Peptides against a protein of PDB entry 4BOS. Designs and how they scored, part 124

Target 1, 163 residues: chain A of PDB entry 4BOS
Amino acid sequence: PVLTRTVVPADNSCLFTSVYYVVEGGVLNPACAPEMRRLIAQIVASDPDFYSEAILGKTNQEYCDWIKRDDTWGGAIEISILSKFYQCEICVVDTQTVRIDRFGEDAGYTKRVLLIYDGIHYDPLQRNFPDPDTPPLTIFSSNDDIVLVQALELADEARRRRQ
Target 2, 163 residues: chain A of PDB entry 4BOS as posed
Amino acid sequence: PVLTRTVVPADNSALFTSVYYVVEGGVLNPACAPEMRRLIAQIVASDPDFYSEAILGKTNQEYCDWIKRDDTWGGAIEISILSKFYQCEICVVDTQTVRIDRFGEDAGYTKRVLLIYDGIHYDPLQRNFPDPDTPPLTIFSSNDDIVLVQALELADEARRRRQ

## One batch from the design tools (peptide; made by RFdiffusion4, then SolubleMPNN)

Design b1_p25_6_s4 (from b1_p25_6, 10 letters changed)
Fold by OpenDDE base, seed 4:
Structure b1_p25_6_s4 (fold): chain B 163 residues (1-163), chain A 25 residues (1-25)
Amino acid sequence: as target 1 above (163 residues)
Amino acid sequence: RTPADVEEQQRRRKELDARFYAAVS
């Protein structure tokens, strides 16, 4: 089994596309972004005490409107929210730092998904199997540390290729 | 998307993420 990257469009919604891909078991649907942005906005709006101006850098309502734009980037806030929504740990391997940021790691989720991030773009990661009849795996056990090692290897290779 | 757009979005997102990380640290 090999961990591989599926390149999704760089259309400013790559985070949402990538998350959707992994949590839905490998479904590539760039058209998912508008609804996912609305989901984020809904959740942000539902908790103005936590999602305050101190965190958002703008009013809660302004952030909701902003994130629903088709050209704005999701980030840690969105990943955190989506982790909770999908009840899974979202692990983001950064090719610039060769480190993994884990969202939802303390929530006790039994499953994890992985993204690869280069500072401006997110892509989903999947495990491919030798058996052509076995579909790629995008949802892993939260105890599967091998997949994290493989993700770091991918990130390290990517970093080296940039040098 | 243009390079200028990328730079702007990257800057904005980094600022937002920094606030979030600080808040949940």
Scores: peptide ipSAE 0.591, ipTM 0.925, DockQ to the pose 0.571
Fold by OpenDDE base, seed 3:
Structure b1_p25_6_s4 (fold): chain B 163 residues (1-163), chain A 25 residues (1-25)
Amino acid sequence: as target 1 above (163 residues)
Amino acid sequence: RTPADVEEQQRRRKELDARFYAAVS
């Protein structure tokens, strides 16, 4: 079994497409972004005490309007929200630093999913199996530390290729 | 998208991420 990267479109919504891919078991659907943006806005709007100007850099309402645009980039705020929404740990391996940021690590989730990030673009990660008839796995046990090691190796190789 | 657009998006994302990480640290 090997961990591989699926390249999704660089259409300003790669984060949402990548998260959707892994949490839905390997379904590539770039059209998912508008609804996911609306979901983020709804959750941000629901907790103005936490999602304050100090975090958002603008008013809560302004951020909600901003994230619903089709050309704005999501980041850590969106990942943390989606981790809680889908009840899974989201692990992001960064090719620039060869580090993994774990979102939802303290929530006690039994499942984890993985993304790879190059400072601009997000892509989903999946485990491929030797049997070609066995579909790739995108949802892992939160106890599976091997997949994290494989993610770091993949990121290190990507860094060497300037990816 | 243009290189200038990418740079602006990168800057904004880095700023937002920094704010978030500082708040949850």
Scores: peptide ipSAE 0.716, ipTM 0.953, DockQ to the pose 0.555
Fold by OpenDDE base, seed 5:
Structure b1_p25_6_s4 (fold): chain B 163 residues (1-163), chain A 25 residues (1-25)
Amino acid sequence: as target 1 above (163 residues)
Amino acid sequence: RTPADVEEQQRRRKELDARFYAAVS
């Protein structure tokens, strides 16, 4: 089995597209972003005590309006929220630093999904199997540390290609 | 998207993420 990257459009909504891809088992749907942005805004608005100006750098309402724009980038806040919403660990391997940021790692989720990030773009990761009749896997056991090693290898290779 | 747009979005997101990481650490 080999871990591979599926390139999604660089349309400012790549994070949402990538998350949707992995949590839905490998479904590419760039049109998913508007609804996911609204979901984020809904959750942020529901807890103004936690999502305060201290965290958001702007008022809760301003952030909600901002993230619903089709040209603004999601980040750690969105990944954290989506991890909780989908009840899975979201692991992001960074090709610039060759490290993995894990969201939801202390929540006790049994599932994990993986994204690859280069500083300006997110893509989903999937495991391909030798048998062509076996579909790629995007949802892994939270105990599967091999996939994390494979993700680091993939990121390291990407970094080397840029050098 | 333009290079200027990319730089702006990257800067904004990095700033937001930094605040979040500091708050939840």
Scores: peptide ipSAE 0.595, ipTM 0.926, DockQ to the pose 0.572
Fold by OpenDDE base, seed 1:
Structure b1_p25_6_s4 (fold): chain B 163 residues (1-163), chain A 25 residues (1-25)
Amino acid sequence: as target 1 above (163 residues)
Amino acid sequence: RTPADVEEQQRRRKELDARFYAAVS
């Protein structure tokens, strides 16, 4: 079993595409981004007390309009929201720092998914099995720490190749 | 996308993320 990276398009919506890929069990659908952006905007708009100017750097309404643009990048806010929406821990391994940022780790979710991030691009991670009849796994147990080790190894290798 | 676009989006996202991390830490 090997953790592998599936490269998604660098179309400014790679975060959304990557999240959709892993939470849907390995379905590549770049067209999912507009709807996911709308979902983010809806959730942000629903809680202006938390999603205030202090967090957003702009008014709640301005952020909602901004994130719905097809050329703006999602980030920690979006990952946090999507973690809650899909009821899963989202683990992001950073190739630049070789560390994992975990979203939803304290929420008690039983599932975790993994993304790899290089500072400007997100890709989904999946576990491939030697048996070709066994489909790749994108949803892991939140207790599976082996996959986190594998993610770090993958990130370290990526860093060595690029730097 | 252009290099200028990448730099702009990266800067904006980093700033946003920093605010979020500070708020939830």
Scores: peptide ipSAE 0.622, ipTM 0.932, DockQ to the pose 0.573

Design b1_p25_7_s1 (from b1_p25_7, 11 letters changed)
Fold by OpenDDE base, seed 1:
Order: C-alpha cells, then sequence, then structure tokens
Structure b1_p25_7_s1 (fold): chain B 163 residues (1-163), chain A 25 residues (1-25)
C-alpha cells in the first residue's frame, strides 16, 4: 500500500474539492465548492456565540458573505468547521515544513482524512493497493499512525524535488 | 542522513503504536 496525491484544479476552491474527495471516498467533483461554501456559511451563522469576531477575524455576517464568494480561499477556519461537520480528523501535511497540522485531534473522532498543502494549494491524499481490484482508501482509522508517516515521507520527497 | 534517520525512527514508532493499539482492540 502506497500513499499518493490526486491533483485537483488550482482554483480558489481547491480546499473544498480536496475535502469533498476524501470524505466521499475518492469522488472528484470540482463543482462541489458552491454547496460546501454555503454549508460552512450556514454552520457559522447558526452559532454566532462560538463563531465570534475574535475567531473569524470579521463579523459573523461578514464572514458568511465572504466565504460564499467564488473567489475566496478556504483555510484553517474552514478545515476546522468541516472536521466538525464530517466528524473526522483532518490532517494536513505541509510540503514547506514537512509537518502535519491535525484538525479535530482532541475531539475523539474514530476516522481521519489527509490533505497535502504547499502553502497555497491543497490536494487530497489516498492509499493505493497492489491489487487493482481494490479501490483506493481515503478514510483511515484515527489509530493509523502509519498513514501519517507516509504523508510525511510524501511531503519530504516533494520538498526535495523543489531543491 | 539525519532526516532519513528521523523518518525511519518515526516509522518504527508508529508501527509499535499501531501494534499496541491492535492488541488492545
Amino acid sequence: as target 1 above (163 residues)
Amino acid sequence: SARDAALAAARAEAAARNAALAAEA
């Protein structure tokens, strides 16, 4: 079994496309972003006490209007929200630092998904199997630390290619 | 290299952790 990345379009919605891919078991749908943006806005609007200006960096209403634009980038706030919504840990391996940021790690989720990030662009990660009849896996046990090591190895190789 | 050694150590540590968790299950 080998961990690999699937390159998604380098548009303003690569985070949403990548998250959708991994949580849906490997479905590539670049058209998913508008609905996911609306989903995030709905969640934020539903809890203005938690999603405060201190958390969002702008008022609740301003954030909701902003995230629904088709030209705004998703980041840590959106990953945190999607982790809670899908009830899974979202692990982001960074090719610049060769480190993993784990979102939802203290929530007690039994599942984790993985993304790879280069400082601007997100791609989804998947585990491929030698048996061609076995489809790639995108949802892992939160106890599977081997997949985290594989993600670090993948990021380290990507970093070396840039040198 | 030091980096390669660190990754190897992390792999071994993760494998040991997974084995321990599997034994608990």
Scores: peptide ipSAE 0.029, ipTM 0.534, DockQ to the pose 0.019
Fold by OpenDDE base, seed 2:
Structure b1_p25_7_s1 (fold): chain B 163 residues (1-163), chain A 25 residues (1-25)
Amino acid sequence: as target 1 above (163 residues)
Amino acid sequence: SARDAALAAARAEAAARNAALAAEA
């Protein structure tokens, strides 16, 4: 089994497209972003005490309006929210630092998904199998640390290609 | 609130779907 990257469009919504891909089992849908942006806004709006200005960097209402724009980029806040929503750990391997940022690691989730990040763009990761009739896997056990090692190896290779 | 309950239900549904997908693989 090999961990591979699926390149999604380099638009303002690559994070949402990538998350949707992995949590839906490998479905590429660049049109998913508006709905996911609204989902984020709904969650944030529903708990203004938790999603405070201190966390958001802007008022709750300002954030909700901002995230629903089609030209704003998702980041750590959105990943954290989506981790909670889908009840899974979201692991992001960074090709610039060759490190993995884990979101939801302390929540006790049994599942994890993986993204790769180059400082600007997010892409989803999947495990391919030798059997062509076995579909790629995008949802892993939270105990599967081998997939994390494979993600780091993928990041190392990416860094070497840029050298 | 009703909104919170709806969101909680949506989260549970998403979690169940993801669990099913993971189990199939």
Scores: peptide ipSAE 0.021, ipTM 0.508, DockQ to the pose 0.029
Fold by OpenDDE base, seed 3:
Structure b1_p25_7_s1 (fold): chain B 163 residues (1-163), chain A 25 residues (1-25)
Amino acid sequence: as target 1 above (163 residues)
Amino acid sequence: SARDAALAAARAEAAARNAALAAEA
């Protein structure tokens, strides 16, 4: 089995498309972004004490209006929220640093999903199997450390190609 | 290189951890 990258559209919603892909078991749906943006806004609005201005960098209301725009980029805050919502660890491997940022690692989730990030764009990762009748896997055990090593190897190769 | 060695060590450690977890299950 090998870990591979599925390239999603390079639009402002690549994070949402990528997360949706992995948590839904490999469904590519670029049209998912508006609803996911609304979902995040709803969660943030529902808990202004937790999602404070200190966390958001703007007022709760300003953030909600901002994230619902179709031209704003998702980042660490959105990943953290989506990790909690989908009840899974979201691991982001960075091709520039060849490091993994783990979101939800201390929450006790039994599942993890993986994204690859190049500084501006997110793509989902999947495990392919040699059997053509076995579909790719996007949801892994949170105890599967091998997949993290494979992600680092994939990111390192990506960095080498761009240099 | 040092980076290659670190990656190899990480993989070995991950494999050992997974094997230990499988034995406990």
Scores: peptide ipSAE 0.032, ipTM 0.582, DockQ to the pose 0.018
Fold by OpenDDE base, seed 4:
Structure b1_p25_7_s1 (fold): chain B 163 residues (1-163), chain A 25 residues (1-25)
Amino acid sequence: as target 1 above (163 residues)
Amino acid sequence: SARDAALAAARAEAAARNAALAAEA
């Protein structure tokens, strides 16, 4: 079994496309972003006390309007929200630092998904199996730390290729 | 290198955790 990267379009919505891919078990749908942006805005608007200006870097209303634009980039705030919504840990391996940022790691989720990040672009990760009859896996047990090591190795290889 | 050391440490930590989980199962 080997961890591999699926390249999604660089269309300003790569984070949403990547998250959708992994939480839906490997479904590539670049058209998912508008609905996911709206979902995030609705969640943020529903709890202005938690999603404060200090957290958002702008007023609650300004953020909601901003994230619904088709040309704005998602980041840590959106990943955190999506982790809570999908009730899974989202692990992002960074090819620049060869480190993993874990979102939702203290929430007690039983599932984890993985993304790879190069500083500007997000892609989803999946585990491929030697048996062609076994489909790729995108949702892992939160107890599977081997997949995290594989992600680090994949990121390290990516970094070496760019240097 | 620092990179190699970090990867080695990550592998060791993951292996230890997985071994502990396997022992509890």
Scores: peptide ipSAE 0.026, ipTM 0.562, DockQ to the pose 0.019

Design b1_p25_7_s3 (from b1_p25_7, 12 letters changed)
Fold by OpenDDE base, seed 4:
Structure b1_p25_7_s3 (fold): chain B 163 residues (1-163), chain A 25 residues (1-25)
Amino acid sequence: as target 1 above (163 residues)
Amino acid sequence: SAREAALAAARAAAAALNAERAAEA
């Protein structure tokens, strides 16, 4: 078994495409972004007390309008929201630092998914198996720390190759 | 609410997918 990267389009919505890929078990759908942006906006709008201006960096309404644009980039706020929505840890391994940022790690989720990040672009990660009859895995146990080690190894290799 | 329904559906889908993948692996 080996952890591998699936390259998604380098458009403004790579985060959403990558998250969709891993939470849907390996489905590449670059057209998913508008719906995911709307989903985030709906969640934010539903709880202005929690999603305050202090968290968003702008008013609740301004954020909702902003995130629904097709040219705005998702980041930590959106990852946190998506983690809560899909009820899983989202682990982002950074190729620049070879470190993992874990979103939702203290929420008690039983599952985790993994992304790889190079400072601007997100891609999804999957585990491939030697058996051709076994499909790749994108959803892991939150107790599977081996996959985190594999992600770090993959990130280190990517760093050395400047990817 | 619509939001709550969407959350429930997403959670259920994620759980089902995980179970299927675990069985296949």
Scores: peptide ipSAE 0.016, ipTM 0.530, DockQ to the pose 0.033
Fold by OpenDDE base, seed 3:
Structure b1_p25_7_s3 (fold): chain B 163 residues (1-163), chain A 25 residues (1-25)
Amino acid sequence: as target 1 above (163 residues)
Amino acid sequence: SAREAALAAARAAAAALNAERAAEA
């Protein structure tokens, strides 16, 4: 079994497309972004005490309006929200630093999904199997440290090829 | 739960958008 990357469109919504891909078991749906943005906005709007201006960097209302635009970039805040919503750890391997940022690691989730990030673009990761009849796996055990090692290897390879 | 309902709604919306995109293609 090998961990591989699925390249999603390099639009402003690559984070949402990537998250949707992994949490839905490998479904590529670039059209998911508008509803994903609305979902995040709804969650943020519903809890202004938790999602404070200090966390958002802008007022709750301003953030909600901002995230629903089709030209705004998702980041750590959105990943954290999506981790909580989907009840899974979201691990982002960074190809620039060859490090993994883990979101939801303290929540006690039993599942994890993986994204690869180059500082600008997000792509989803999946595990492919030698048997062509076995579909790729995108949802892993939160105890599966092998997949994290494989993600780091992918990131290191990506970094080397860009140098 | 509210979370499961929201997830179901999100999935349905995503499916609808995907279907619309496919129809436009």
Scores: peptide ipSAE 0.017, ipTM 0.522, DockQ to the pose 0.035; fails the geometry check
Fold by OpenDDE base, seed 2:
Structure b1_p25_7_s3 (fold): chain B 163 residues (1-163), chain A 25 residues (1-25)
Amino acid sequence: as target 1 above (163 residues)
Amino acid sequence: SAREAALAAARAAAAALNAERAAEA
């Protein structure tokens, strides 16, 4: 089995497209972003005490309006929210540092998904199998540390190729 | 659950948007 990268469009919604891809088992849908943005805004608006200005960097209302725009980038805050919503660990391997940032690692989730990040762009990762009739896997066991090693190897190679 | 219902609704909405964009292409 080989861990591979699926390149999604380099639009302002690559994070949402990438997350949707992995949590839906490998479905590429760039049109998913508007609804995912609304979902995040709804979650944030529902708990203004937790999602405070200190966490958001702006008021709760300002954030909700901002994230629903089609030209704003998602980041760590959105990943954390999506991790909680989908009840899975989201692991982001950074090609600049060759390190993995794990979101939801302390929540006791049984599943994990993986993204690759180059400092500005997110792409989803998937495991391909030798049998062509077996579809790629995007949702892994949270006990599967091999996939994390493979992600680091992939990121290291990407860094060498300036990808 | 409310979470599961929200997820199902989000998936349906995403599929609808994708279909609309495909039809316009």
Scores: peptide ipSAE 0.017, ipTM 0.522, DockQ to the pose 0.035
Fold by OpenDDE base, seed 1:
Parts: sequence; C-alpha cells; structure tokens
Structure b1_p25_7_s3 (fold): chain B 163 residues (1-163), chain A 25 residues (1-25)
Amino acid sequence: as target 1 above (163 residues)
Amino acid sequence: SAREAALAAARAAAAALNAERAAEA
C-alpha cells in the first residue's frame, strides 16, 4: 500500500474540493465549493464572539462576504472549521517545509484525513492498495501514524521534484 | 451555543443532501 495524491483543479477552491474528496471517501466534485463556502460563512456568522477580527483578520461580516466569493482561497481558518464540521482531524503535509500541520488534533476525533499543500495549492491524499478491486482509502484511524510517515515521504519527494 | 446549533443544522443538511444524492443514483 502506498500513499498518493489526486490532483484537483487549481481554481481557487482546491482546499474545498480536496477536503470534500477525502471526507467523502474519494469523490472528486469541484462543484462542492460554493456550498462549502456558504457553510463556512454560516458557521462564522453564527459566533461573532469566537470568530473575532483577531482570528479572521477582518470583521466577521467582511469575512463572510469574502469567503463566499468564488476567487478567494481557503486556509487554516477554513480547515479548522471543516475539521470541526466533519468531526475528523485534518492533516496537511507541506511540501515546502516537509512537515505536517494537524488541525483538530486535540479534539479527540477517531478519524483523520490528509491533504498535501505546496504553498498555494491543496490536493487530497489517498492510500492505494495492491488489489485493484479494493478502492483507495482516504479516511484513516487517528492512531495510524504510518500514514503520517508516508505523507512526509511523499512531501519530500514532491519537494525534490519541485512539485 | 449558536455555533453548535449552526453546526448541528449544517450536519443535518449535509446528511439530507447525501441522501438525495444516493436516491438519485
């Protein structure tokens, strides 16, 4: 079994497409982005005390309007929200630093999903099996540390290939 | 909290969408 990436479109919504892919078990659906943007905006709007200007870098209302645009990029704030929404740890392996940033690691989730990030673009990661009839796995046990090692190896290889 | 209620509602809506997708498939 090997960990591989599925390249999703670089259309400003790659984070949302990538998250949807892994949490839905390997379904590529770029059309999910508008709905996910609205979901995030609704969650942020629901708690202006928690999602303050200090967290958002702009007013709550400004953020909600901003994230619903089709040309704005998601990042750490959106990943944190999606981790809570899907009740899973989201692990992002960064090819620039060859390190993993873990979102939701302290929430006690039993599941984790993995993304690979190159500084501007997100892609989903999946485990492929030797048996061609066994579909790739995108949702892992939070106790599966082997997948984290494999993610680091994949990121290191990507860095060497300048990808 | 308002956030928790919004999350619960959103999760329910997502489940409904998934059910619709399954029914259409």
Scores: peptide ipSAE 0.017, ipTM 0.532, DockQ to the pose 0.027

Design b1_p25_8_s1 (from b1_p25_8, 10 letters changed)
Fold by OpenDDE base, seed 5:
Structure b1_p25_8_s1 (fold): chain B 163 residues (1-163), chain A 25 residues (1-25)
Amino acid sequence: as target 1 above (163 residues)
Amino acid sequence: TTPADIEAQRARRAELDARFYASIA
């Protein structure tokens, strides 16, 4: 099995598109972003004690309005929220540093999904199989450390292509 | 999307993420 990336549109909503892709088993739907942005805003608004101005850098309401714009980027806050919502560990491999940030790693989830990030763009990762009748896998066991090694290898190769 | 727009988005998101990481550390 080989770990590969699927390039999604660079339309400011690549994080949402990428997360949707992996948690839905490999479905590419760029139109998913508006609903996911509303979901983020709803969850942020529901816990103003945690999602405070000190954390958000702006008022809770201002952040909710901001993230619902079609041109603003999601990040760690959104990944953390989506990890909890989908009840899975979200692993982000960074091609700039060749490191993996794991969201939800201490929550006891049995599933993990993987994204690749280059500093300005997110793409989903999937495992392809030699058998053409076996569809690509996007949801892995949280005990599958091999996929993390493969993700690091993929990121390292991506970094080499840039330098 | 212009290069300036991309940089602005990156910078804003980086600041937000940094504060978040610090808060959950």
Scores: peptide ipSAE 0.525, ipTM 0.910, DockQ to the pose 0.554; fails the geometry check
Fold by OpenDDE base, seed 3:
Structure b1_p25_8_s1 (fold): chain B 163 residues (1-163), chain A 25 residues (1-25)
Amino acid sequence: as target 1 above (163 residues)
Amino acid sequence: TTPADIEAQRARRAELDARFYASIA
């Protein structure tokens, strides 16, 4: 089995598309972004004490309006929220540093999903199997450390290719 | 979308990420 990258559109919503892809078992749906943005705004609005100006860089309401725009980029805030919402660990391997940032690692989730990040663009990762009749896997056990090693190898290769 | 637009968005994301990581440290 090999861990591979699926390139999603660079349409300002790659993070949402990538998360949706992995948590839904490999479904590519760029049209998912508007609803996911609304979900983020809803959760941010529900906890103004935590999602304060110190974190958001603007008022809670302003951030909610901002993230719902179709041309604004989500980031760590959105990943952390989506990890909690989908009840899974989201692991992001960074090709610039060849390091993995783990969101939800202390929550006790039994599942993990993986994204690859180059400083601008997010893409989903999947495990492909030798058997062509076995579909790719996007949801892994939180105990599967092999997939993390494979993600690091993939990121290192991407860095060498300047991708 | 221009290169300047992309850079602006990259910079904004980097700032937001930094704020987030600082808050949970």
Scores: peptide ipSAE 0.703, ipTM 0.947, DockQ to the pose 0.546
Fold by OpenDDE base, seed 2:
Structure b1_p25_8_s1 (fold): chain B 163 residues (1-163), chain A 25 residues (1-25)
Amino acid sequence: as target 1 above (163 residues)
Amino acid sequence: TTPADIEAQRARRAELDARFYASIA
């Protein structure tokens, strides 16, 4: 099995598209972003004590309005929220640093999904199988550390291509 | 989308990420 990258559109919503892709088992749906943005805003609004101005850099209400725009980029805040919402660990491998940031690692989730990040763009990762009749896998066991090694290898290869 | 727009979004994301990581540290 080989871990591969699926390139999603660079339309300012690549994070949401990528998360949706992996948690839904490999469904590419760029139209998912508006609803996911609304979901983020709802969750942020529901906990103004945690999602304070110190974290958001603006008022809770302003952030909610901001993240619902179709041209604003989500980040770690959104990933952490989506990890909790989908009840899965979200692992992001960075091609610039060749390191993995794990969201939800201490929550006891049984599932993990993987994204690859180059400092600007997010893409989903999937495991392809040699049998063409076996569909790619996007949801892994949270105990599958091999996939993390494969993600690091993929990121290192990507970094070498840029250097 | 211009290169300036991309840079602005990248910088904003970096700032927000930094704030988040600092808050959970």
Scores: peptide ipSAE 0.701, ipTM 0.947, DockQ to the pose 0.557
Fold by OpenDDE base, seed 4:
Structure b1_p25_8_s1 (fold): chain B 163 residues (1-163), chain A 25 residues (1-25)
Amino acid sequence: as target 1 above (163 residues)
Amino acid sequence: TTPADIEAQRARRAELDARFYASIA
């Protein structure tokens, strides 16, 4: 089994496309972004006490409007929200630092998904199997630490290639 | 997109992420 990267479009919505890909079992749908952005906005709007100006750097409403733009980048806030929404750990391996940021790691989720991040772009990760009849796996056990090791190896190789 | 556009997005997102990480630390 090999952990591989599926390159999604660099259209400013790569985070949303990547998350959708992994949580839906490997479905590439760049058109998912508008709805996912709206989902983020809805959740942010629903909890102004937590998603305060101190966190958002702007008013709750302004952030909601901002994240719904088609050219604004999602990040840690969005990943955290999506982790809770999909009830899974979202593990992001960073090619610049070769480290994994784990979202939802203390929530007791039984599932984890993986993204790779290079500082400006997110892509989804999947496990490919030698059997051509076995589809790639994008949802892993939260106890599967091997996949995290493989993700680090993939990130390290990407860093070496400066990609 | 231009390099300037990318940098602007990166910088903005980095700031937001920093605020969030600080809030949950």
Scores: peptide ipSAE 0.599, ipTM 0.924, DockQ to the pose 0.537

